# Ledger of designs, part 152: peptides against a protein of PDB entry 4LZF

Target 1, 155 residues: chain A of PDB entry 4LZF
Amino acid sequence: GGRLVVFPNGTRKELSADGQTVKVMFFNGDVKHTMPDQRVIYYYAEAQTTHITYPDGMEVLQFPNNQTEKHFPDGRKEITFPDQTVKTLHPDGREESVLTDGTIIQLNPDGSKVIQFNTGQREIHTADFKRREYPDGTVKTVYSDGRQETQYPTG

## One batch from the design tools (peptide; made by RFdiffusion4, then SolubleMPNN)

Design b2_p28_8_s4 (from b2_p28_8, 19 letters changed)
Fold by OpenDDE base, seed 3:
Parts: sequence; structure tokens; C-alpha cells
Structure b2_p28_8_s4 (fold): chain B 155 residues (1-155), chain A 28 residues (1-28)
Amino acid sequence: as target 1 above (155 residues)
Amino acid sequence: GAMEVEVFGSEEEREKAAKEIEEIKKKL
């Protein structure tokens, strides 16, 4: 059977019958689970936050507002917001946001921006121009000098 | 390290959620 150890400070330690799962319930209400897969799940009672550490160095934070942050060993971060928008932060400074409607917003380290709309339209923002690409092959460009160009698919 | 907490939604909802998460991170 499992074992329960009660410490003088009120901390409790539960051991599974197989010895592969360890649950520590701290006197402050925090809970730490060590799992058979070497994942460590820590619940911070005051913060109502769950922190999961994986043996590969991945970390997952779950906040009480339903935000989730994943920290990958390569330095990439993936944030799922309460509204279910997913933002990926790359180590090179590139950012990608995926909205619930399927729109993708990319921010590049050079300050350029690309929006892929759910309608199939694409917008590209650079220092030199804004360009809108339409599903029919029409391309509209507005240059920083105020010049405008429209390319038609039949032209 | 300061984990930058980004929030999506309205600018107000994002700012509120970012503050809530920052306060939580200070307690961790």
C-alpha cells in the first residue's frame, strides 16, 4: 500500500504503492507531484498557479486567468492567452500570433509585419511599403513616398 | 528572469491580464 508521512510542521508526503509517484503537500497549501515520467508538477496555492517541469527542460506555467506559457529548451516560448490566441516568441526575435479566427500575424526582427487573413488576403508591412495581396491575384502597394501601384492578374 | 507576459484580447483585457500574471509571478 501507499505510505503517508506526516512531518511535525504539517507537511505531508504520500508515496504510491509502486514508489513511482510522490506527492508532497506543504503546510502553506502548495502541492508537489513527482511523476513516473520524471515530470514535476508544482501547485502554488497562494498564486493558484501550476508549474510543470519536464526532464528535457521544458516548462509549463498555468495561471488562474487561464493563460498558459510553454518555455521550450531552445528558448522558444508559446503563450496561449485566455482568449485562446496563441503567440510564439522565437529566440531570433520573430513573433507569430495565431488568432482564433485563423488570422496569423508575424512580426519580424527587422520590424516588418505580415498578416495572413482568414479570407486568404495577405498584408505585408515594411519600412518602404505596405502591400495587400488578394486571392484573385490583385496586388496593391502603397510606398512610403505616397506612390501607389496596383497589379491586376489579367495585366 | 523577467518572463514577458503578453496578453491578447482588447488592449484593456491584455493589460489587465498582464498585470495579474506579473503579480502572480512575483509570488512564485
Scores: peptide ipSAE 0.042, ipTM 0.513, DockQ to the pose 0.018; fails the geometry check
Fold by OpenDDE base, seed 5:
Structure b2_p28_8_s4 (fold): chain B 155 residues (1-155), chain A 28 residues (1-28)
Amino acid sequence: as target 1 above (155 residues)
Amino acid sequence: GAMEVEVFGSEEEREKAAKEIEEIKKKL
Protein backbone atom coordinates (compact mmCIF):
# COMPACT_ATOMS: atom_id res chain seq x y z
CA GLY B 1 0.00 0.00 0.00
CA GLY B 2 0.92 3.67 0.20
CA ARG B 3 3.35 4.79 2.88
CA LEU B 4 2.78 7.66 5.31
CA VAL B 5 5.66 9.04 7.36
CA VAL B 6 4.87 11.49 10.17
CA PHE B 7 7.76 13.48 11.57
CA PRO B 8 7.94 14.85 15.15
CA ASN B 9 7.57 18.46 13.91
CA GLY B 10 4.25 17.61 12.22
CA THR B 11 5.62 17.25 8.67
CA ARG B 12 4.01 14.39 6.76
CA LYS B 13 5.39 12.45 3.80
CA GLU B 14 3.09 10.37 1.63
CA LEU B 15 4.44 7.81 -0.83
CA SER B 16 2.17 6.21 -3.40
CA ALA B 17 2.10 2.41 -3.61
CA ASP B 18 3.79 2.53 -7.05
CA GLY B 19 6.49 4.89 -5.69
CA GLN B 20 5.79 7.39 -8.51
CA THR B 21 4.18 10.08 -6.35
CA VAL B 22 5.65 11.71 -3.26
CA LYS B 23 3.76 14.35 -1.29
CA VAL B 24 5.39 16.21 1.59
CA MET B 25 3.16 18.39 3.74
CA PHE B 26 5.42 20.59 5.85
CA PHE B 27 4.55 21.78 9.34
CA ASN B 28 4.26 25.39 8.05
CA GLY B 29 1.59 24.43 5.49
CA ASP B 30 3.97 24.22 2.52
CA VAL B 31 3.46 21.27 0.17
CA LYS B 32 5.97 19.53 -2.10
CA HIS B 33 4.51 17.11 -4.61
CA THR B 34 6.71 15.00 -6.90
CA MET B 35 4.66 13.64 -9.80
CA PRO B 36 5.11 10.53 -12.02
CA ASP B 37 6.26 12.80 -14.89
CA GLN B 38 9.07 14.01 -12.55
CA ARG B 39 7.65 17.53 -12.26
CA VAL B 40 7.86 18.95 -8.75
CA ILE B 41 5.03 21.12 -7.48
CA TYR B 42 5.91 23.30 -4.52
CA TYR B 43 3.19 25.28 -2.76
CA TYR B 44 4.30 28.13 -0.51
CA ALA B 45 1.50 28.47 2.03
CA GLU B 46 2.33 31.95 3.32
CA ALA B 47 2.67 33.42 -0.19
CA GLN B 48 -0.11 31.20 -1.60
CA THR B 49 2.22 30.67 -4.58
CA THR B 50 2.69 27.49 -6.61
CA HIS B 51 6.09 26.74 -8.14
CA ILE B 52 6.34 23.91 -10.67
CA THR B 53 9.70 22.63 -11.90
CA TYR B 54 9.96 20.33 -14.92
CA PRO B 55 12.73 17.83 -15.79
CA ASP B 56 13.70 19.88 -18.89
CA GLY B 57 14.40 22.91 -16.67
CA MET B 58 11.11 24.74 -17.30
CA GLU B 59 9.62 26.50 -14.29
CA VAL B 60 6.09 27.79 -13.77
CA LEU B 61 5.07 30.24 -11.05
CA GLN B 62 1.41 30.76 -10.18
CA PHE B 63 0.63 33.71 -7.93
CA PRO B 64 -2.54 34.27 -5.85
CA ASN B 65 -3.49 37.27 -8.05
CA ASN B 66 -3.72 34.89 -11.08
CA GLN B 67 -0.40 36.03 -12.54
CA THR B 68 1.51 33.16 -14.17
CA GLU B 69 5.19 33.15 -15.09
CA LYS B 70 6.88 30.55 -17.30
CA HIS B 71 10.67 30.34 -17.25
CA PHE B 72 11.94 28.39 -20.25
CA PRO B 73 15.27 26.49 -20.31
CA ASP B 74 16.57 28.83 -23.06
CA GLY B 75 16.18 31.82 -20.70
CA ARG B 76 12.92 33.09 -22.22
CA LYS B 77 10.21 34.20 -19.79
CA GLU B 78 6.49 34.44 -20.45
CA ILE B 79 4.36 36.42 -18.00
CA THR B 80 0.57 36.28 -18.09
CA PHE B 81 -0.70 39.21 -16.04
CA PRO B 82 -4.03 39.21 -14.14
CA ASP B 83 -5.54 41.32 -16.97
CA GLN B 84 -4.50 38.52 -19.41
CA THR B 85 -1.76 40.60 -21.05
CA VAL B 86 1.03 38.25 -22.12
CA LYS B 87 4.60 39.55 -21.94
CA THR B 88 7.48 37.58 -23.43
CA LEU B 89 11.05 38.39 -22.39
CA HIS B 90 13.64 37.00 -24.81
CA PRO B 91 17.26 36.16 -23.88
CA ASP B 92 18.50 38.76 -26.41
CA GLY B 93 16.68 41.50 -24.45
CA ARG B 94 13.68 41.76 -26.80
CA GLU B 95 10.31 42.14 -25.07
CA GLU B 96 6.89 41.52 -26.60
CA SER B 97 3.55 42.30 -24.99
CA VAL B 98 0.25 41.10 -26.40
CA LEU B 99 -2.72 43.03 -25.02
CA THR B 100 -6.23 41.60 -24.74
CA ASP B 101 -7.43 43.95 -27.52
CA GLY B 102 -4.87 42.37 -29.92
CA THR B 103 -2.35 45.23 -29.74
CA ILE B 104 1.26 44.01 -29.85
CA ILE B 105 4.08 46.04 -28.29
CA GLN B 106 7.66 45.10 -29.15
CA LEU B 107 10.69 46.53 -27.35
CA ASN B 108 13.97 45.83 -29.13
CA PRO B 109 17.44 45.59 -27.53
CA ASP B 110 18.51 48.75 -29.41
CA GLY B 111 15.78 50.70 -27.59
CA SER B 112 13.44 50.86 -30.58
CA LYS B 113 9.75 50.19 -30.05
CA VAL B 114 7.10 48.88 -32.42
CA ILE B 115 3.38 49.02 -31.70
CA GLN B 116 1.04 47.02 -33.89
CA PHE B 117 -2.41 48.38 -33.10
CA ASN B 118 -5.55 46.29 -33.39
CA THR B 119 -6.77 48.86 -35.97
CA GLY B 120 -3.99 47.80 -38.37
CA GLN B 121 -1.97 50.96 -37.67
CA ARG B 122 1.69 50.49 -36.81
CA GLU B 123 3.90 52.87 -34.85
CA ILE B 124 7.70 52.67 -34.87
CA HIS B 125 9.82 54.52 -32.32
CA THR B 126 13.57 54.91 -32.81
CA ALA B 127 16.19 57.31 -31.49
CA ASP B 128 15.83 59.31 -34.72
CA PHE B 129 12.08 59.27 -35.42
CA LYS B 130 8.54 58.21 -34.64
CA ARG B 131 6.72 56.73 -37.62
CA ARG B 132 3.05 55.90 -37.97
CA GLU B 133 1.87 53.60 -40.72
CA TYR B 134 -1.81 53.62 -41.63
CA PRO B 135 -3.83 50.82 -43.27
CA ASP B 136 -4.41 53.02 -46.36
CA GLY B 137 -0.64 53.13 -46.96
CA THR B 138 -0.11 56.64 -45.54
CA VAL B 139 3.09 56.95 -43.52
CA LYS B 140 3.77 59.87 -41.16
CA THR B 141 7.25 60.37 -39.77
CA VAL B 142 8.25 62.82 -37.04
CA TYR B 143 12.01 63.14 -36.72
CA SER B 144 13.85 64.00 -33.50
CA ASP B 145 14.78 67.40 -34.98
CA GLY B 146 11.06 68.23 -35.33
CA ARG B 147 10.90 67.66 -39.10
CA GLN B 148 7.75 65.93 -40.31
CA GLU B 149 7.21 63.89 -43.46
CA THR B 150 4.05 62.39 -44.87
CA GLN B 151 4.15 59.74 -47.58
CA TYR B 152 0.95 59.06 -49.48
CA PRO B 153 0.17 55.72 -51.19
CA THR B 154 -0.38 57.42 -54.61
CA GLY B 155 2.83 59.55 -54.51
CA GLY A 1 10.91 9.69 16.35
CA ALA A 2 9.17 9.51 12.98
CA MET A 3 6.11 7.27 12.75
CA GLU A 4 5.73 5.28 9.54
CA VAL A 5 2.58 3.51 8.40
CA GLU A 6 1.73 1.66 5.19
CA VAL A 7 -2.04 1.92 5.32
CA PHE A 8 -3.36 3.71 2.26
CA GLY A 9 -4.20 2.68 -1.29
CA SER A 10 -6.62 5.58 -1.75
CA GLU A 11 -6.98 9.21 -0.66
CA GLU A 12 -9.77 8.20 1.73
CA GLU A 13 -7.53 5.62 3.43
CA ARG A 14 -4.76 8.24 3.67
CA GLU A 15 -7.07 10.75 5.37
CA LYS A 16 -8.24 8.07 7.79
CA ALA A 17 -4.66 7.13 8.65
CA ALA A 18 -3.73 10.78 9.15
CA LYS A 19 -6.61 11.28 11.62
CA GLU A 20 -5.66 8.13 13.54
CA ILE A 21 -2.07 9.38 13.84
CA GLU A 22 -3.26 12.77 15.11
CA GLU A 23 -5.32 11.04 17.80
CA ILE A 24 -2.29 8.97 18.81
CA LYS A 25 -0.17 12.15 19.04
CA LYS A 26 -2.71 13.73 21.43
CA LYS A 27 -2.31 10.74 23.76
CA LEU A 28 1.44 11.00 23.77
Scores: peptide ipSAE 0.021, ipTM 0.398, DockQ to the pose 0.108
Fold by OpenDDE base, seed 1:
Structure b2_p28_8_s4 (fold): chain B 155 residues (1-155), chain A 28 residues (1-28)
Amino acid sequence: as target 1 above (155 residues)
Amino acid sequence: GAMEVEVFGSEEEREKAAKEIEEIKKKL
């Protein structure tokens, strides 16, 4: 059968009959649950935060405000904000935000920014210019010196 | 010391056993 161990401080440890599931309920309300797949679920009672660790090194944080953070073994971080915006932080320093309206914002390591609007328009920001690309193939560039250029689609 | 109880049942039975142990501890 399973085992229940109760400690003098009020901490409880439950062990499944197969020994693959271990649940520790700490006296402070924290919970540690080791699952058969070797993932460990930590619940921090004061913070109301869940922290899941996986054998491959992946970590998942779930906050009480409905924010979720995934930490991948490759160093990538994915944040789902309460508004359901998803931000990905890449190990190379690239950041990508996907908004709920379908807008994608990319920040590159060189400081350039690309915005893919839900309208199909694209805007590119560099140190030297801002460029807007339209679905019809029109491209408008505003250079840092104030020069403007419009390129029309060649039919 | 720690008290160990073998339970064969559901999570609910384990919780019940834990409460019983806690009551025993209050009497000790």
Scores: peptide ipSAE 0.029, ipTM 0.442, DockQ to the pose 0.107
Fold by OpenDDE base, seed 2:
Structure b2_p28_8_s4 (fold): chain B 155 residues (1-155), chain A 28 residues (1-28)
Amino acid sequence: as target 1 above (155 residues)
Amino acid sequence: GAMEVEVFGSEEEREKAAKEIEEIKKKL
């Protein structure tokens, strides 16, 4: 059958009858579950944080503020903020944020920023200029020297 | 010393433990 081991310090270890599930309840309130799928779930009682580790190296963090972080084996991170914004951090240093309104904000490794608005407008920020692209093909550029350029769609 | 107690005598107790683990997972 399943086994419960009670330690003198109050830590408890529960073993399922099949041996596939292990639950450790630490004296400090932390909990560790090893699941049949080899997923390990840590609960840190003081932080109220859940940490799930998968056999493939995937990690999931769940914070008490409803933030969720996924740490992929390739080094990519995906953060779901409490406001449901999803930020992806790529190993190359690129960051992409998807807002709930459909706006996409990209930060590139070169420090350039691209905002794809939900309206179809796009704004590009570089060291040299800010450029706004409109769905009609109009492009407005403001250079760092204060020069402005407007390109109209070639009719 | 550690005390060992058999807790799960039945499949139903195992299923309860699994559900409790899942509920703990949901509270986690």
Scores: peptide ipSAE 0.028, ipTM 0.363, DockQ to the pose 0.097

## One batch from the design tools (peptide; made by RFdiffusion4, then SolubleMPNN)

Design b2_p29_3_s1 (from b2_p29_3, 11 letters changed)
Fold by OpenDDE base, seed 2:
Parts: C-alpha cells; structure tokens; sequence
Structure b2_p29_3_s1 (fold): chain B 155 residues (1-155), chain A 29 residues (1-29)
C-alpha cells in the first residue's frame, strides 16, 4: 500500500503504492504534488495559487482571480486574463493580445502597434502615422504632421 | 542530498520563500 509519514511539525508526506506520486502537505497549508509524469504541482495556501512546473522547464501559474500564466522554456509567456483575453509575450519583445471578440492587438519591438479588428479592419500605429485599412481596400492614413491621405481600391 | 536530508528539508516547509517570490510576482503583474 501507500505510505504516510507524519513529521513532528505537522507536515505530512504521502507516497502512492507504486511510489510514482508524492504528496507533501506542509504545516502551513501548502501542498506539493510530484506526479508520475514528473510535473510538480505547488499549492500556496496563503496566496491560493497553484504553480505547476514541468520537466521541460514549462511553468503554469493559476491565480485565485482565474488568471492563468504559462511560462514556456523558450522565454515566451502566455497570460489568460480573467476576462479570457490571451496575451502572449514573445522573447523578441513582441506582445500579442487576443480579445474575446476576436480582435488581435500586436505590439512590436520597434514600438509600432497593429490592431486587427473583428470587423476585418486593420489599424497600424507607427511613430510617423496611424493607418486604417478597410475590407474594401480603402486605406486611410493620418500622419504625425497632421496630413491625411486616403487611398481607394483600384477596382 | 540524502533521503534524511530531503525529509528534513520537507519538514521545514522550504517553499515559504517561494511564496514570497510568488507574491512579488503577482504584485508586479
């Protein structure tokens, strides 16, 4: 069968019968699970936060506000906010947010911003201009100097 | 680390420091 070890300070260690699962219940209420797949699940009782570490270096954080963060071994981070917006932070400094309505917001390392609206419109923000691209092929540009340009589809 | 050393470390709840780091992380996010 399984094994239970109770430490004098109140910490408890449970071993499964096959020895593949280890559960440590700390005296402070924290819990550590070591799973057969070698992932380690930490529960921080005070923070009510779950932290999962994987053998490949991936980490998953689950917060009490329903926010989830994934930290990938390549340095990428993926944050699922309580509103279900998903933000990805790339190692190159690019950030992408996918909103629940299908809008995609991209922040580029050069400071430019691209918004892909759920309507099919696209907006590009640079230091020099803001540009709106419409599904019909119309493009409107407002330059930083106040100049405005409209390009019409060639059709 | 011996099994005894590991058990001793477990008994001391070594993750309290990790909790503080986690709190700081949550604060920064």
Amino acid sequence: as target 1 above (155 residues)
Amino acid sequence: MSLEELEEEISRAPFEKALELLKEYVKLM
Scores: peptide ipSAE 0.031, ipTM 0.569, DockQ to the pose 0.213
Fold by OpenDDE base, seed 4:
Structure b2_p29_3_s1 (fold): chain B 155 residues (1-155), chain A 29 residues (1-29)
Amino acid sequence: as target 1 above (155 residues)
Amino acid sequence: MSLEELEEEISRAPFEKALELLKEYVKLM
């Protein structure tokens, strides 16, 4: 059978009969559960957060507000917000947010921002201008100096 | 599903399934 160890401080350690599963229930309510595949499940009672670590370096966090974070071995992070927006943080500093309506917001390492609207419109923000590209080929640019330019589609 | 059963299910699940089950895990804790 399994083994239960109760420590004087109230921490409990449970070992499976095969010794491959270890569950530690800390006196503060935290839980650490090591699985046979070396995946570890943490529950942090104060934060009410669940954290899973995988042998390949993947980590998953689930917060009490239903936010989920995936930490990939390559350094990429993917955050699913309570509103189901998915934000990806790339190792190169690029950030991409995908909204539930299909809008994609990209923040580039150079400080530029690109918004791909679900309507097919695209907005580009740089230090020098904001540019709106329309599906019909019209391009409107507002420059940092206040100048506005409209480029009409050429046939 | 008990907490222990859910933990075991998470441990055996593919990543995407584990993510779904994780939400239920939080609710049970």
Scores: peptide ipSAE 0.024, ipTM 0.574, DockQ to the pose 0.037
Fold by OpenDDE base, seed 1:
Structure b2_p29_3_s1 (fold): chain B 155 residues (1-155), chain A 29 residues (1-29)
Amino acid sequence: as target 1 above (155 residues)
Amino acid sequence: MSLEELEEEISRAPFEKALELLKEYVKLM
């Protein structure tokens, strides 16, 4: 059968009968649960945070405010905020935020920023200019020197 | 020490010592 070990400090260790599951319940309420599939579930009682580690190196953090963070083996990080905005941090330094309205904000390693609005308009921010691209093909550019340029669509 | 060794030490430690070890444990988790 399964085994339960209770330590003097109140920490408990449970072993399943098949030996495939180990659960450590610390006296402070923290829990480490090793599953048959080799995932490990950590629960931090004070923070009310769940941390799951997978054999492939994937990690998932679940916070009490409904924020979820996924740490991928390739170094990518995906954050789902309480408002359901999803932010992806890429290993190359690129960051992308997808808002619930469909707007996408991209921060590039070179410091440039691109906003893809849900209207189809696109705004590009660089050190040299701000550019607005419209769905009809019109492009308006404001350069850092104050020069403005409008490019009209070719029919 | 390994995480597993630390868990065992926490499990057997007096409360005050367990708290100190838990701080280390959390860092290793």
Scores: peptide ipSAE 0.028, ipTM 0.551, DockQ to the pose 0.178
Fold by OpenDDE base, seed 3:
Structure b2_p29_3_s1 (fold): chain B 155 residues (1-155), chain A 29 residues (1-29)
Amino acid sequence: as target 1 above (155 residues)
Amino acid sequence: MSLEELEEEISRAPFEKALELLKEYVKLM
C-alpha cells in the first residue's frame, strides 16, 4: 500500500504503493511531485507558479500572469509572454521575437537588428545605418552621419 | 535552523530565482 508521513510542522509526504510517485505537501501550501518519469513538479502556492524540471535538464516555468518559459538543455530559452509574443534566446546570443501580428524581430550577436513587418516591409539596423525596404523595391537608408539615400526600383 | 525553517527555505529558494528571471525579462520588453 501507499505510505503517508506527517511531519510535526504539518508537512505531508505521500508515497505511492509502487514507490514511483512522491507527493510532498508543505505546511505553507507548496507542493512537490516526483513522477515515475523522473519529472519534478514544483507548485508555489503563494505565487501560483509551477516549475517543472525534467531529467534531461529541460525546465518549464508557468507564471500566474500566463507567461511561460522553456529552458532547453542546449541553453536555448523560449518565452511566451502574456500577449502571446514568443521570444527565443539562442546560445550564440541571437534573439528572435515573433509578434501575434506576424512581425518578426531579430537581434544579432553583432548588435544588428532586423525587423520583418507583416506588411512585407523590412527594416535593418546596423551601427552605420538604418535601412527600410519596401515591397515595391524602394529602399530608404539613413546613415549614422545623417545622410539619407533613396534607391528606387528598376522600372 | 529547525526542520520547519529548512523545509520552507528549500521550497522557496527555486521560486526566488524564478522571480528574479521574470523581473529581468519584463524589463527588457
Scores: peptide ipSAE 0.034, ipTM 0.608, DockQ to the pose 0.156

Design b2_p29_3_s2 (from b2_p29_3, 11 letters changed)
Fold by OpenDDE base, seed 5:
Structure b2_p29_3_s2 (fold): chain B 155 residues (1-155), chain A 29 residues (1-29)
Amino acid sequence: as target 1 above (155 residues)
Amino acid sequence: MSIEELEKKIAEAPFEEALKLLRELVKLL
């Protein structure tokens, strides 16, 4: 049979009969659940947050507002916001946000920004210029010095 | 750091830091 240990502070530890599942119910309402696959599920009662840790070092946070964060072993983070926008933070400092409409916003480590609109237009922001690329091949560039350039499609 | 000191830090910390500290507290129990 399973084993139940009750600590003087009110914390309870439940062990499955096979010993593969361990559930700790802390006196404050927090729960730690170790699964047979060695995944550990933490539930923080006050924060209403679930935290899952995996043996490979992956971590998943689930917040009460439906935000989810994935922390990868390589240092990458993936945040799914309540609106279902997905933001990826790369270890090199690059950030990418994918909106539900298909728009992609990229922040590069060099400070440049690229927006890929769902319309097929692309906007590039650098220290030196702002550039708009159109699906027809037209490219408009506004330089930091105020110069403007339009490149027309070949066709 | 005592459990009481850690609990105090959790109460005073921003949410993300509090969560991190709480995780560590849970590991100590």
Scores: peptide ipSAE 0.023, ipTM 0.373, DockQ to the pose 0.189
Fold by OpenDDE base, seed 1:
Structure b2_p29_3_s2 (fold): chain B 155 residues (1-155), chain A 29 residues (1-29)
Amino acid sequence: as target 1 above (155 residues)
Amino acid sequence: MSIEELEKKIAEAPFEEALKLLRELVKLL
């Protein structure tokens, strides 16, 4: 059978019969669950935040506002915002946001920005220019000096 | 579903399903 331990401070520890599942309910309302697969689930009662740790070093945070964060062992972070936008933070400093409409926004470590619109248009922002690429092959560039260039598709 | 059954399902579930089940578990705790 399972075991229940009640500590003088009000903390409770529940163990499964096989000892593979452990639940600790702390006196402050925090909860810790250790699962058979060695995942550990923390619930922080005051913050209303859930934190899962995995044996491979993966971590998942669930916040009260419905934001979810995944922390990968390689240092990558993936944030799902309440509006369901997904932002990926890469270890090299690159950031990618995928909007619900399918638009992808990339921020590069050099400060350049690339927007892949759901229409198939692409916009590139650098220190020297803004460039828009159209699905028909037309490319429009506005340079920082105010010069504008249009490249037409080869007909 | 008991809390114990839900905990077992979380342990056995794929990552994304485990997250969904965990949110339900937190509501029951």
Scores: peptide ipSAE 0.016, ipTM 0.381, DockQ to the pose 0.037
Fold by OpenDDE base, seed 4:
Structure b2_p29_3_s2 (fold): chain B 155 residues (1-155), chain A 29 residues (1-29)
Amino acid sequence: as target 1 above (155 residues)
Amino acid sequence: MSIEELEKKIAEAPFEEALKLLRELVKLL
């Protein structure tokens, strides 16, 4: 059978009959739950935050505002914001945000930025220029020196 | 202004205005 241990401070430890599940309910309302798959679920009562750790080093944070963060073993982070925007932070410093409308925003370590709009338009920011690419093949560029160029599609 | 509203304005704006609005969008992300 399962085992329940109640400590003098009010902390409770529950062990499953098979010994594969361990649940600790701390006196402050925090919970630590070790699952059969060796994932560990922490619930921090004051912060209302859930923290899941996986054997492979994956970590998942769930915040009370419905933000979710995934910390991958390779150092990549994936943040799902309350608005369901997904931001990926790469170990190389590149950041990508995918908006709910399908717009993709890329921030590169060199400071360059690329916005792929859901309309098919693309905007590129570099140290030297800002460029808008249109689905029809038109390209408008504003250079850092203030020069403007429009390239028309070769029909 | 929401991110969605800002994106819509960027998509619909003239190039120079779109660039200005995009700078604001990047700050929100």
Scores: peptide ipSAE 0.000, ipTM 0.201, DockQ to the pose 0.014; fails the geometry check
Fold by OpenDDE base, seed 3:
Formats: sequence, structure tokens, C-alpha cells
Structure b2_p29_3_s2 (fold): chain B 155 residues (1-155), chain A 29 residues (1-29)
Amino acid sequence: as target 1 above (155 residues)
Amino acid sequence: MSIEELEKKIAEAPFEEALKLLRELVKLL
């Protein structure tokens, strides 16, 4: 059968009969749960936060506001915000945000920004210009010197 | 700082600060 150990401080340790599951309930309400797949689930009762660690180095954090953060072994981070926007932080410094409407915002390591709108329009921001590309092939550029250029699609 | 005090700070903190404090708490546990 399973084993229950109760410590003088009120902490409880539960061992499964097969020894594959260990649950520690701390005196403050925190929980540490070691699963058969060797993932460890930490629950912090006052913060209402869950932290999951995996044997491969993956980490998942779940916050009470429904924000989730994933830390991948390759150094990539993925943040799901309460509004379901997903932000990916790449090891090379590139950041990508995917909005619920399908808009994609990319921040590049050189400081340039690209917005792919759900309408098919694309906006490119650099140190030298802002450029808007339209689905019909029209391109509008506003340069840092204030010059504006419109390129029309070749019919 | 006690574990309980740290947990309270995590609950009240903005996301990035809460994440930092949570990592500290895990080391105390």
C-alpha cells in the first residue's frame, strides 16, 4: 500500500504503492508532486502559481491570471497572455507576437519591425523608413527625411 | 523573508517580478 508520513510541523508526504508518485504537502499549503514521468509540479498556494519542471529542462509556469510561460531547453520562451496573444522569444533575440485576430508582429535583433496584418497588408519599420505593402501591390514608403514615395502595381 | 512573505509578494507582483520571485522561492523549498 501507499505510505503517509506526517511531520511535526504539519508537512505531509504521500508515497504511492509503486513508489512512482511522491506528493509533499507543506505546512503552508504548498504542494510538490513528483509524477511517474519524472516531471515535478510545484504549486504555491498563496500565489496560486504552478511551476512544472521536466527532465529535459522544459519548464512551464502558470499564473493565477491565466498567463502561461514556457521555457524550452533550446532557450526559446513562449508567453501566452490572458488575452491569448502568444509571444515567442528566440535565442537569437528575435521576438514574434501572434494576436488572436491573426496579426503577427516581428521584432528583429537589428531593431527592425515587421507587422503582418490579418488583412494581408504588411508594414515594415526600419531606421530609414516605414513601408506599407497593400494586397493589390501598392507600396507606400515614408522615409526618415520626410520624403514619401508611392509605388503602384504594374498592371 | 519567510516563505509565506515571499508567496504573498509573488501574488501581488507584476508578471516578470512574480517570475523572478517564484524562482527564488523554489530554491528555498
Scores: peptide ipSAE 0.023, ipTM 0.374, DockQ to the pose 0.115

Design b2_p29_3_s3 (from b2_p29_3 with T2S A9K F15Y R19L N26V R27E K29L)
Fold by OpenDDE base, seed 2:
Structure b2_p29_3_s3 (fold): chain B 155 residues (1-155), chain A 29 residues (1-29)
Amino acid sequence: as target 1 above (155 residues)
Amino acid sequence: MSLEELEEKIAEAPYEEALELLREYVEKL
């Protein structure tokens, strides 16, 4: 049968009959739940946050504001914000944000920024210029020195 | 570390630090 151990400090440990599930209920309301699939579910009562660790090294954080963070074994992080924006942090330092309107914002390790608008327009920010690319092939560049250039599509 | 000291440290710690303290505590249980 299952076992319940009650510690003098008020912490409780529940063991399933098969020994595959272990639930530790801390005196402060925190919970550690080890599952048969070897995932560990932490609930931090004060923060009202759930932290799931997987045997492959993946981690999932669930915050009370509905933010979710996934930490992948390869070092990538994926953050789903309360507004449903998804931000991916890559191990190479690249960051990508996908907005709910379909806009994609990329921050590159070199400090450049690329915005792919839902309209099909693209904006590129570098140390030297800001460039707007239009679906018709028009390209407008504003250089850091204030020079502006427009390239028209070859009709 | 007393239980009271642990409780205080958990309450005052950032979430990740609190989780680490909790992990260490469970391992000693």
Scores: peptide ipSAE 0.023, ipTM 0.538, DockQ to the pose 0.210
Fold by OpenDDE base, seed 3:
Structure b2_p29_3_s3 (fold): chain B 155 residues (1-155), chain A 29 residues (1-29)
Amino acid sequence: as target 1 above (155 residues)
Amino acid sequence: MSLEELEEKIAEAPYEEALELLREYVEKL
């Protein structure tokens, strides 16, 4: 059958009958589960935060405010904010945020920014200009020197 | 920082600061 060990400090260790599941309940209220699939689930009682570690190096943090952070083995991070915005940080320094309305914001390593609006409009920010592209093919550019240019669609 | 020291700091910290302390601790594990 299962086994329960109670330590002098109040920590308790429960082992399943098959030995594949281990639950440690620490004296401070923290809980550590080792699962049959070798994932480790740690619950920080005071912070009310869950940390899951997978054998492949994947890590998941779940915060009490419903923020979730995924740390991928390749160095990519994915943050789901409480408002359900998803931000991806790529190993190359590129950042992408996907808003709940479908708007996508991309920050590039060179400092440029691209916003793809849910309306089909696109805005590009560089050191030299800001450019707005409209679904009808109109393009408005404001250059860093203050010059403005409008390109009309060839209809 | 021990886990006990972390818990003491978290208990005394504002929520946002507590989350930062926790992240820092987890990154060092």
Scores: peptide ipSAE 0.018, ipTM 0.463, DockQ to the pose 0.120
Fold by OpenDDE base, seed 4:
Structure b2_p29_3_s3 (fold): chain B 155 residues (1-155), chain A 29 residues (1-29)
Amino acid sequence: as target 1 above (155 residues)
Amino acid sequence: MSLEELEEKIAEAPYEEALELLREYVEKL
């Protein structure tokens, strides 16, 4: 059978009969679960936050506001915001946000920004210009000096 | 405190307390 150990401070440790699951209920309300797959689930009672660590180095944080953060072993982070926007932070400094409407916002390490709209339009922001690309092939560029250029599709 | 004693205490401590125990151990090293 399983074992229950109750410590003098009120912490409780539950061991499954097979020894593969360990549950520690701390006196402060925190909970630690060690699972058969070797993932460890921490629940922090005060913060109401769940932290899952995986053997491969993956970490998942679940916050009380429904924000979820995934920390990948390669250093990438993926944040799912309460509004279901997904932001990916790449190790190279690139950031990508996918909005619920399908719009993708990319922030590049060079400071440039690319917005891929759900309409098929794309907007590129650089130090030198803002450019809007339209599905029909029209390209509008506004340069930092105030010059504007429109390129029409060659039909 | 031995490393074994530290590991045991950390295993039975809430996260913040575990961090404090680690800090204390390192400072005494």
Scores: peptide ipSAE 0.040, ipTM 0.501, DockQ to the pose 0.166
Fold by OpenDDE base, seed 5:
Structure b2_p29_3_s3 (fold): chain B 155 residues (1-155), chain A 29 residues (1-29)
Amino acid sequence: as target 1 above (155 residues)
Amino acid sequence: MSLEELEEKIAEAPYEEALELLREYVEKL
């Protein structure tokens, strides 16, 4: 059968009969749950936060405001905000935000920014110019020196 | 404290200290 250990400080440890599941309920209300798949689930009672660690090094944080953070073994981070915007932080310094409307905002390590609008328009920001690309193939560029160029679709 | 600053501190902190940092962050959100 399962085993229950009660410590003098009020902490409780429950072992499953198969020994594959371990649940520690700390005196402060925190919970540590080791699963058969070697995931460790921490619940912090005061913060109402859940922290899941995986054997491959992945970590998942779940906050009481419904924000979720995933830390991947490759160093990538993925943040799902309460509004369901997903921000990915890449190890190379690239950041990508995907909005619920389908708009994608990319920040590149070189400082350039690309916005892919849900309308099919794209805006590119560099040190030298801002460029707007339209679904019809029109491209408008505003250079840092104030020059403006429009490229029309070849009919 | 930014999220990035929190993550850096958590990565370097012992588990108990990481928990305190996380609690402090959530309390300020």
Scores: peptide ipSAE 0.023, ipTM 0.454, DockQ to the pose 0.057

